# Peptides against a protein of PDB entry 6D0Y, part 58

Target 1, 225 residues: chain A of PDB entry 6D0Y
Amino acid sequence: ETEDHLESLICKVGEKSACSLESNLEGLAGVLEADLPNYKSKILRLLCTVARLLPEKLTIYTTLVGLLNARNYNFGGEFVEAMIRQLKESLKANNYNEAVYLVRFLSDLVNCHVIAAPSMVAMFENFVSVTQEEDVPQVRRDWYVYAFLSSLPWVGKELYEKKDAEMDRIFANTESYLKRRQKTHVPMLQVWTADKPHPQEEYLDCLWAQIQKLKKDRWQERHIL

## One batch from the design tools (peptide; made by RFdiffusion4, then SolubleMPNN)

Design b2_p15_1_s1 (from b2_p15_1, 9 letters changed)
Fold by OpenDDE base, seed 5:
Structure b2_p15_1_s1 (fold): chain B 225 residues (1-225), chain A 15 residues (1-15)
Amino acid sequence: as target 1 above (225 residues)
Amino acid sequence: ELDKLLQERKEKLAQ
């Protein structure tokens, strides 16, 4: 009964309420903390599940975990470990869509003070280092670059504030890789919206351009990436 | 490679 109730609370957080989202999250964090002695494993599984299956609530659940981590640091660590295990499993299973989302989720946990900025930088360094491995197919190398770049809207600002020199090195390595990688040759397409043409280009080159623009704009989003 | 993400947390817990 209590377990079912916890599941309901966790799944429904962020929905319409008379109280603010912040208040609801604080309340839920308190409830979960109180139940950890009896239901730690269940709560851990539930949080991992919603983190994976409800991407539309990414910031809600990262915030929740952040609040819970502030209350119980050990549990926060166990959650991160569980998410990392899931990421490894996804990669082994070639579930790249889940894997990239998990990277993004972990990235936003930096903003929630669950993961330290230097640790995230180290992870991204490892990702980009794959581009230097010759025994790895390009599709795999491309994925790591994609995972890195596509996560920067969530964490780029924080990482540059804390580790600008290291991030610049990662960017330089990324740029170098993008210049030397093989690109699929397809006709250039243009999508027209009213009187504004939007050229379509190779997906990683496009993403790179978007991230460079975002960086130039001091990580203030002016468009959907 | 992903284990490095836990380094700082482990260090804090070890203190």
Scores: peptide ipSAE 0.024, ipTM 0.661, DockQ to the pose 0.021
Fold by OpenDDE base, seed 4:
Structure b2_p15_1_s1 (fold): chain B 225 residues (1-225), chain A 15 residues (1-15)
Amino acid sequence: as target 1 above (225 residues)
Amino acid sequence: ELDKLLQERKEKLAQ
């Protein structure tokens, strides 16, 4: 059946092939585009599913969506809308792991020209604005900051190239929140090695330090080839 | 390298 075949093609993209990944993605995008008139809803659901359940193929599927968006702009928009709905559902269900991954996926879609940089900046502004809401539990406020910071390795360079002033404002607000938020009062553990002792650091403070370094390095990551 | 990958993807999809 054609529907089952589409599922197989989408799930198997990026696997070992005689052709380049780029060629395979272009080919798949062409196949999916041709089938949109008959199977748009199914293709949309499949792409949303693999985007959620196969994090190891994040860049493959963001690229695929980018190619599809270039061929069918409306479909790209529908995909983004579906992902945003899923993000809202995940947050409502307290599925933080899925939610943060979805934010990261959306962030990488900026690099694929599916989401405009100003739109992503606006989303992050909304996230960080939650830190100013006193009626929201700190765990939720912390999550929005985490979601923002943990997505910057994928999109920080693009956002600062296009919206540096706005990003600086978001960073300032984030820094302010991190300074005033309540930290756990559990005694800090320290990992000791014979040559390099390393003190334990609070996870958001640690992430903040990493992102600050990344920013200072002009978003050039040295540990990822 | 992530930066290289991202740059290549941007260039490819901007075409």
Scores: peptide ipSAE 0.024, ipTM 0.633, DockQ to the pose 0.034; fails the geometry check
Fold by OpenDDE base, seed 1:
Structure b2_p15_1_s1 (fold): chain B 225 residues (1-225), chain A 15 residues (1-15)
Amino acid sequence: as target 1 above (225 residues)
Amino acid sequence: ELDKLLQERKEKLAQ
């Protein structure tokens, strides 16, 4: 297939079809594999682009990468490397929205057997370790905690099944940080009052409580976080 | 560092 046709196929996957999504993804993975000898760089760039710019199709593209990784393990590695490089660039540019989404994308790649659970645990250990660096601005430390916690709905179950001791250590460090960090209270943005059953919580404290509940529920979501 | 994410994968490829 031509480069233009490949772009169309990749961008339009998941749209209405006479076939199931699973069959379409498997078919596309086969097409892409066959064209890697001629268009590897183009395919790699296209996959990175749609992964970054189409968050509504996160599970579609993580699944596609998972299928492609099963066919060509080396290409799967190159894709992960490209995504890590993009994450580093986003962090350097202070593009927090893109960066956090990339972390979530990488997290879901664990479920798709592209990234090993221990490797993801190591990444989260690195994130939470930033909280122990006093020369780093708190806004940066807070972001790493946010990136970690907000990714757990996608991968927390898998990580605890395989690395429970390590995850418990990360949680303990996170909890310790949340207790000692400076909390921002902006009256203008205050919605809840202290005299109500549901008092207003700082956003990270709130997220922490949600994740603790999710963990208690064995990572079965009752609501969208 | 973020490169640790690739560590186990690289180890598998080396086997």
Scores: peptide ipSAE 0.023, ipTM 0.660, DockQ to the pose 0.020
Fold by OpenDDE base, seed 2:
Structure b2_p15_1_s1 (fold): chain B 225 residues (1-225), chain A 15 residues (1-15)
Amino acid sequence: as target 1 above (225 residues)
Amino acid sequence: ELDKLLQERKEKLAQ
């Protein structure tokens, strides 16, 4: 395959086809694997690019990477390294939107057996540890908590199945931080449901409540958070 | 701060 054709294949995967998505992904993984000797750098760059620019295809590309990782473990590692470098760059640039998405992407890679659960736990431990750093602005500390919590819909089940004790510690630290952090005071917004009114909560408190509920439901999602 | 994410994987690759 030519580089241009590879780009087309990677970008268009998941679109309407006569074949199943699973078949297409497996086929593409095979094609990419075969071309790694000649186009590794290009393929790596392409995958990183589509992963970042096409968030609507998150699960497609995490799955693809999972398939590739199964075929070529080293390449899978290089991809993860590239994504982590991008995450670091985004954080340095204060590009929080890109950064949080990358964390979610990495989280889903755990489900695809690309990233080990303990490694993801370690990342989240690092994130939550930032809350203990007083020299870091609260907005930054809040972001790390947000990045952690907002990623749990993608990986919470797996992490608790394998690292429940460590996750509980992270949760405890998170809860402690949320209780002691300063909150922005704004006019209260009332939200009405069909049967009862309720006040709008602060975004991290709200997210925390949602994640606690998700955890209580054994990480079975009834809706997309 | 994100280096720990790769540590286990790197160790596996080294083995």
Scores: peptide ipSAE 0.023, ipTM 0.659, DockQ to the pose 0.020

Design b2_p15_1_s2 (from b2_p15_1, 8 letters changed)
Fold by OpenDDE base, seed 3:
Structure b2_p15_1_s2 (fold): chain B 225 residues (1-225), chain A 15 residues (1-15)
Amino acid sequence: as target 1 above (225 residues)
Amino acid sequence: ELDELMEERKALLAS
């Protein structure tokens, strides 16, 4: 495939086709693998770009990378390294929106057997440890907790299956922080849903409650409201 | 559903 055609194939994967998504992904993985000797750098750059800019195709591209990693372990590693570098750059630039999505993307790569569970646990340990740093703005502390919690729907099950003790420690530290942090002022209003009226909650407390329920339900998403 | 997607993907990656 030519470089221009590779770009088209990568960008359009997952769109309407006469073939199944699975077949298209397998086929594309084969094409990309075959072209790595000639276009590795281009393919790597393209995958990083679409991974960052097309969040609606998160699972498509994590799966594609998973397939490529199985075929070429070194390439998979290089991709992860590139994404980690991008995450670090986003954090340095205070681009929190991009950074949180990258964390979620990396989290789903654990499910695709691209990133090892212990490595992801270590990352989350580092995130939550920020809550214990001195002279750090709360907005920064809150973001790392948010990044951790908001990624768990994607990877919580896998991490608890393999590293339950470490995850429990992270949860304990998170809970401790949430109890002592200064909460955002929320109007004492009730929000009415189709189910019942409920008090409005601070966003991190709300997320924490949702994650606790998800954990209780063995990380099955269908059980969370 | 995410769970269904996970199972389908797992099968694909295992093949």
Scores: peptide ipSAE 0.266, ipTM 0.870, DockQ to the pose 0.039
Fold by OpenDDE base, seed 5:
Structure b2_p15_1_s2 (fold): chain B 225 residues (1-225), chain A 15 residues (1-15)
Amino acid sequence: as target 1 above (225 residues)
Amino acid sequence: ELDELMEERKALLAS
């Protein structure tokens, strides 16, 4: 495959086809594996690019990387390292929108057996530990908590199954921080009627409540009318 | 829907 063809294949995966998505992903993984000897750097760059720029295909590309990792463990590791470097660069550049998405992407990689659960727990421990640091703006501390909480819908189940004690500690620290932080009022979406089912809450408090409910529901998503 | 997807991926990644 030429570089142009590889780009096309990677960018178009997940589009409607005569074959199932699973079949297409398996096929693409095979093609990419075969071309790694000649195009590893290009494939790595392409995957990093689509991972960042196509959030609507998050699960497609995490699954693809999972398949590739199963075929070539070293490449999977290199991809994770590249994504971590990108995360650090995004944080350094104060690109919080990209950074939070990268954290979610990495979180879903745990489900794809690319990142070990203990490693993700360690990352979240590092994030929440920022709340305990002195001389750090609250906006920065809030972001790390947001990044942690907003990623749990993707990986909370897996982490609690394997590292429940550590996760409980992270939750306790998070709760403690949320209770003592300065709160601001943020407009919330009006749903249905004038009578809101929930009181107006600060965005992190609202997210915390949602995650607590999700945890109570054993990390199973429920449809809300 | 996400839960269903997770199960499908588990099957795919295991095979």
Scores: peptide ipSAE 0.267, ipTM 0.870, DockQ to the pose 0.038
Fold by OpenDDE base, seed 4:
Structure b2_p15_1_s2 (fold): chain B 225 residues (1-225), chain A 15 residues (1-15)
Amino acid sequence: as target 1 above (225 residues)
Amino acid sequence: ELDELMEERKALLAS
């Protein structure tokens, strides 16, 4: 396959087709594997790009990477390394939107047998440890907590099955931070309505409550109306 | 629903 064709194939996977998604993913994995000797760097870059720019296809691409990793273990490792480098660059540039998608992508790679559960736990430990540092702005500390919590719907079950004690420690540290952090002030100019269906809640507190509920439900999602 | 997706992917990745 040509370089331009590979880009097209990668970007369009998961779209409507006469074949099943599973068949398309297997087929694409085979094509990419065959082209790694000539286009490894391009394929790495393309996969990193779609991971951060196409969040609607996140699970499709993590599955694809999982299939590729099964075919070529070394490539899987190189891909993860590339993703980590990109994550570090995004964090240095304060590109939080790009970074959070990378974290979610890496999280879901645990389910695809690309990243080991202990490695992901270690990453989350590093994230939450930022909340204990003194010379870090709260906005940055909040982001690390957000990145951690918002990734748990994808990987929380797997991590608790294998590293429950370590996860509990991370949760305890997270809870402690959330209790101590400064919350955003409620705007003064609000329309008074006595019959509001839901109380207004700070976004991290709201997310924390949702994750606690998910954890209580043994990481089984429920439909929210 | 992520649970259903996870099961489908698990089957695919196991093959």
Scores: peptide ipSAE 0.267, ipTM 0.870, DockQ to the pose 0.038
Fold by OpenDDE base, seed 1:
Structure b2_p15_1_s2 (fold): chain B 225 residues (1-225), chain A 15 residues (1-15)
Amino acid sequence: as target 1 above (225 residues)
Amino acid sequence: ELDELMEERKALLAS
């Protein structure tokens, strides 16, 4: 495969095809593996790019990386390292939307057997530990909590199966922080309080409640209409 | 749903 062709293949995977998605992913993984000797750097960059810029294909690309990791473990490691570097760069540049998505992407890589559960737990421990730092603005502390909680739909089940005690500690620390953090009440949100049977919750409190419910439901999603 | 997707993917990755 040529370099340009690889780009096309990677970008278009998951689109309408005569073959199944599974077949296409398996095939692409094989092609990429075969071309690593000549195009490792390019393939690495391409995968990082699509992982970052095509959130609608999150599960497609995490699965692809999972398949590729199974074929070439070293490359899988290099990919994760590249993604971590990108996460750090995003945070440094205050690109929080990109950063949170990258955390979710990494979270789903646990399900794809690319990242070990203990490693992800350690990352979340680091995130929540920011809440204990007094010289950090609350907006930044809140973001780390948000990044943690919003990623749990993707990886909470796996983490609790393997590291339940550690996860419980993280949850306890999170709950403690949420109880003591400053909450801003905006008049705009008060309008919702009047129109609902329950007061409108702050966004992190709301997310916390949702995650607690998800945990109680053993991390099984329920359709709410 | 996500859980259903993960089950299908699990099978694929196990191959």
Scores: peptide ipSAE 0.265, ipTM 0.871, DockQ to the pose 0.038

Design b2_p15_1_s3 (from b2_p15_1, 7 letters changed)
Fold by OpenDDE base, seed 1:
Structure b2_p15_1_s3 (fold): chain B 225 residues (1-225), chain A 15 residues (1-15)
Amino acid sequence: as target 1 above (225 residues)
Amino acid sequence: ELDELMKERLEKLAK
């Protein structure tokens, strides 16, 4: 396979095909495995790129990485390392949208046996610990909390099953931060019901409530967050 | 070589 052909195969996986998605993913994993000796760096870069640019295919590509990791036990670690480097670069470039997609991607890799649950917990601990730093702008603190909470639909169940005590500590720290952080109220976002004015919930407070409900429901989603 | 969880995941994605 040429580099251009590999790019095409990776970008188009999950699209309309005569074969099942399962078959296509297994086939692609085999092709990529065979080409790792010659194109490992390119394959890593391509997968990192689609993870950033095609968030709608998140579960497809995490599954693909999981399959590759099963075939080549070193691949997963190298890919995660590349993703962490990219995450740091995205944050430095103030590309918060890309950064959160990367965090969600890494979160789902726990379900694909690429990242261990304790490692993901440690990452989230690091994220939430930023809220305890006074020399960091609130916009940064808020983002780390958002990145953590918004990733839990993908990995919350697994993390609580294996690291419930640690997760409870993270939740407690998150709750404490949300209570003390400065909140912005916008009049135009107020909801008025007949005789009772009700301001729309701040986005992090709203997300927190949704995650608390999700946790209560044992991480079974009723609504897409 | 593919474990049960990954097989189950693939089956879910295929639906």
Scores: peptide ipSAE 0.331, ipTM 0.890, DockQ to the pose 0.036
Fold by OpenDDE base, seed 2:
Structure b2_p15_1_s3 (fold): chain B 225 residues (1-225), chain A 15 residues (1-15)
Amino acid sequence: as target 1 above (225 residues)
Amino acid sequence: ELDELMKERLEKLAK
């Protein structure tokens, strides 16, 4: 009964309510904190589940996890471990969409003081290092680069503030890979033309350009990527 | 226990 109630509370957070989202999150954090001694495993599983199934609520749930972590419980580390396990499972199952959601989720947890910046840098180093592996298909190498780049809107600022040298190295390696990788050129369904025509770009090249612009703008997002 | 960063984040989410 209590577990079912927790599931309902977790799944419905962020929905329309008479109370503010802030109040709801703080309240839910309090409820979950109180129940952690008895339902830690269930809560971990529930949060992992909503992280995977409700990516549209990413910032809500990362904030919730951050709030829980701030309440002096070992929850943060255990949750991250669970998420990493899930990420590995998703990758093994070739569930790339779920995997990228998890990477983004973990990235935003840096902003919530759940994951340390150096740890995230290490993860991205591991991702980009896949590009140097000859036994890995390019589609897999491309995904790791995509996962890295597409997560930077959430964590790039923090990582460059604390680990700029390491991030620059990762960027250099990424750029090198993008230059040497085999590119796919296919016709687009639509050609967007303004006053000046723009060449069509491969999706990773396009993303790279967007991230470079974001970096140049000191990670201040001016538009939704 | 809740630092200023998290407070700011909550405020942003509330908008």
Scores: peptide ipSAE 0.337, ipTM 0.892, DockQ to the pose 0.035
Fold by OpenDDE base, seed 4:
Structure b2_p15_1_s3 (fold): chain B 225 residues (1-225), chain A 15 residues (1-15)
Amino acid sequence: as target 1 above (225 residues)
Amino acid sequence: ELDELMKERLEKLAK
């Protein structure tokens, strides 16, 4: 396979096909495995790119990476390293939207047996620890909490099954931060009618409530977050 | 080497 062809194959996986998605993913994994000796760097880069740019296909590509990791035991580690480098670069560039997609992608890789649960817990511990840093803008602290919470729909179940005590500690620290952080309210967004009242809630508080409900429901989603 | 979890995941994605 040529590099251009690999790019096409990776970018188009999951699109309309005569074959099942399962078959296409397994087939693509086989093709990529065969091309790793010649195009490992390119494949890693392409997968990192689609992780950033095509979040709607997150589960497709995490599954693909999982398949590749199963076929080549060294691939997963190298890919994760590349993703972490990209995450750091995105954060340095203040590209928070890209960064959060990467965190969610890494989160779902736990379900694909690419990242161990303890490693993911450690990452989230690092994220939440930012809330304890001195002389850090709240926007930075808020983002790490957001990145953590918004990733839990993908990995919360697995992490609580494996590392419940550690996760509870992270939750406690998160809750503590949310209680003490500065909050902004916009009165113009409040509904004052008695017929359809809903409280205005800050976005992190809203997300926290959603995640708490998800946790209470044993990580079984009843609605799309 | 594909474990049962990955098989189930693929099946779920195919639906």
Scores: peptide ipSAE 0.336, ipTM 0.891, DockQ to the pose 0.036
Fold by OpenDDE base, seed 3:
Structure b2_p15_1_s3 (fold): chain B 225 residues (1-225), chain A 15 residues (1-15)
Amino acid sequence: as target 1 above (225 residues)
Amino acid sequence: ELDELMKERLEKLAK
């Protein structure tokens, strides 16, 4: 396959209706596996790109990476390394939106047996530890907490099954931070009813409540967060 | 070979 053709195949996966998505993913995995000897670097870059630009296809591409990794190639490790590098670059560039998508992507790779659960726990421990840093803008601390919490819908079940004690510690530290952080109140975010106006809950507090409910429901997602 | 979890994942995506 030509590089341009590979790009087209990767970018358009999930959009075809002639065959099932399952068949398309298995087929694409086969094509990519065959081309790895000649186009490994290009394929790695393409997958990293679609992971960033097409967050709506997150589960499609994590599954694809999982399929490739299962074919007994060191592709999974190399891809994760590339994604971690990209995450660091995004953070340095203050591209928080891209960075959070990358964290969610990495989180779902745990379910695809590409990343070990303990490694993901360690990453989240590092994230939450930022809340303990002094002389750092709260927006930085808040983002790492947001990145952690907003990724749990994808990986919380797996992490609590294997590392419950460590996860509980992270949760305790997160709760402690949320209690002591400064909350922002914007008048336009108030909910107004005909007879009783009330302020809308702050976004991190709201997310925390949602994640606690998800945890209580044994990580069975009933509604989209 | 693909494990049971990955098979289930593919089936879910196919729906």
Scores: peptide ipSAE 0.334, ipTM 0.890, DockQ to the pose 0.036

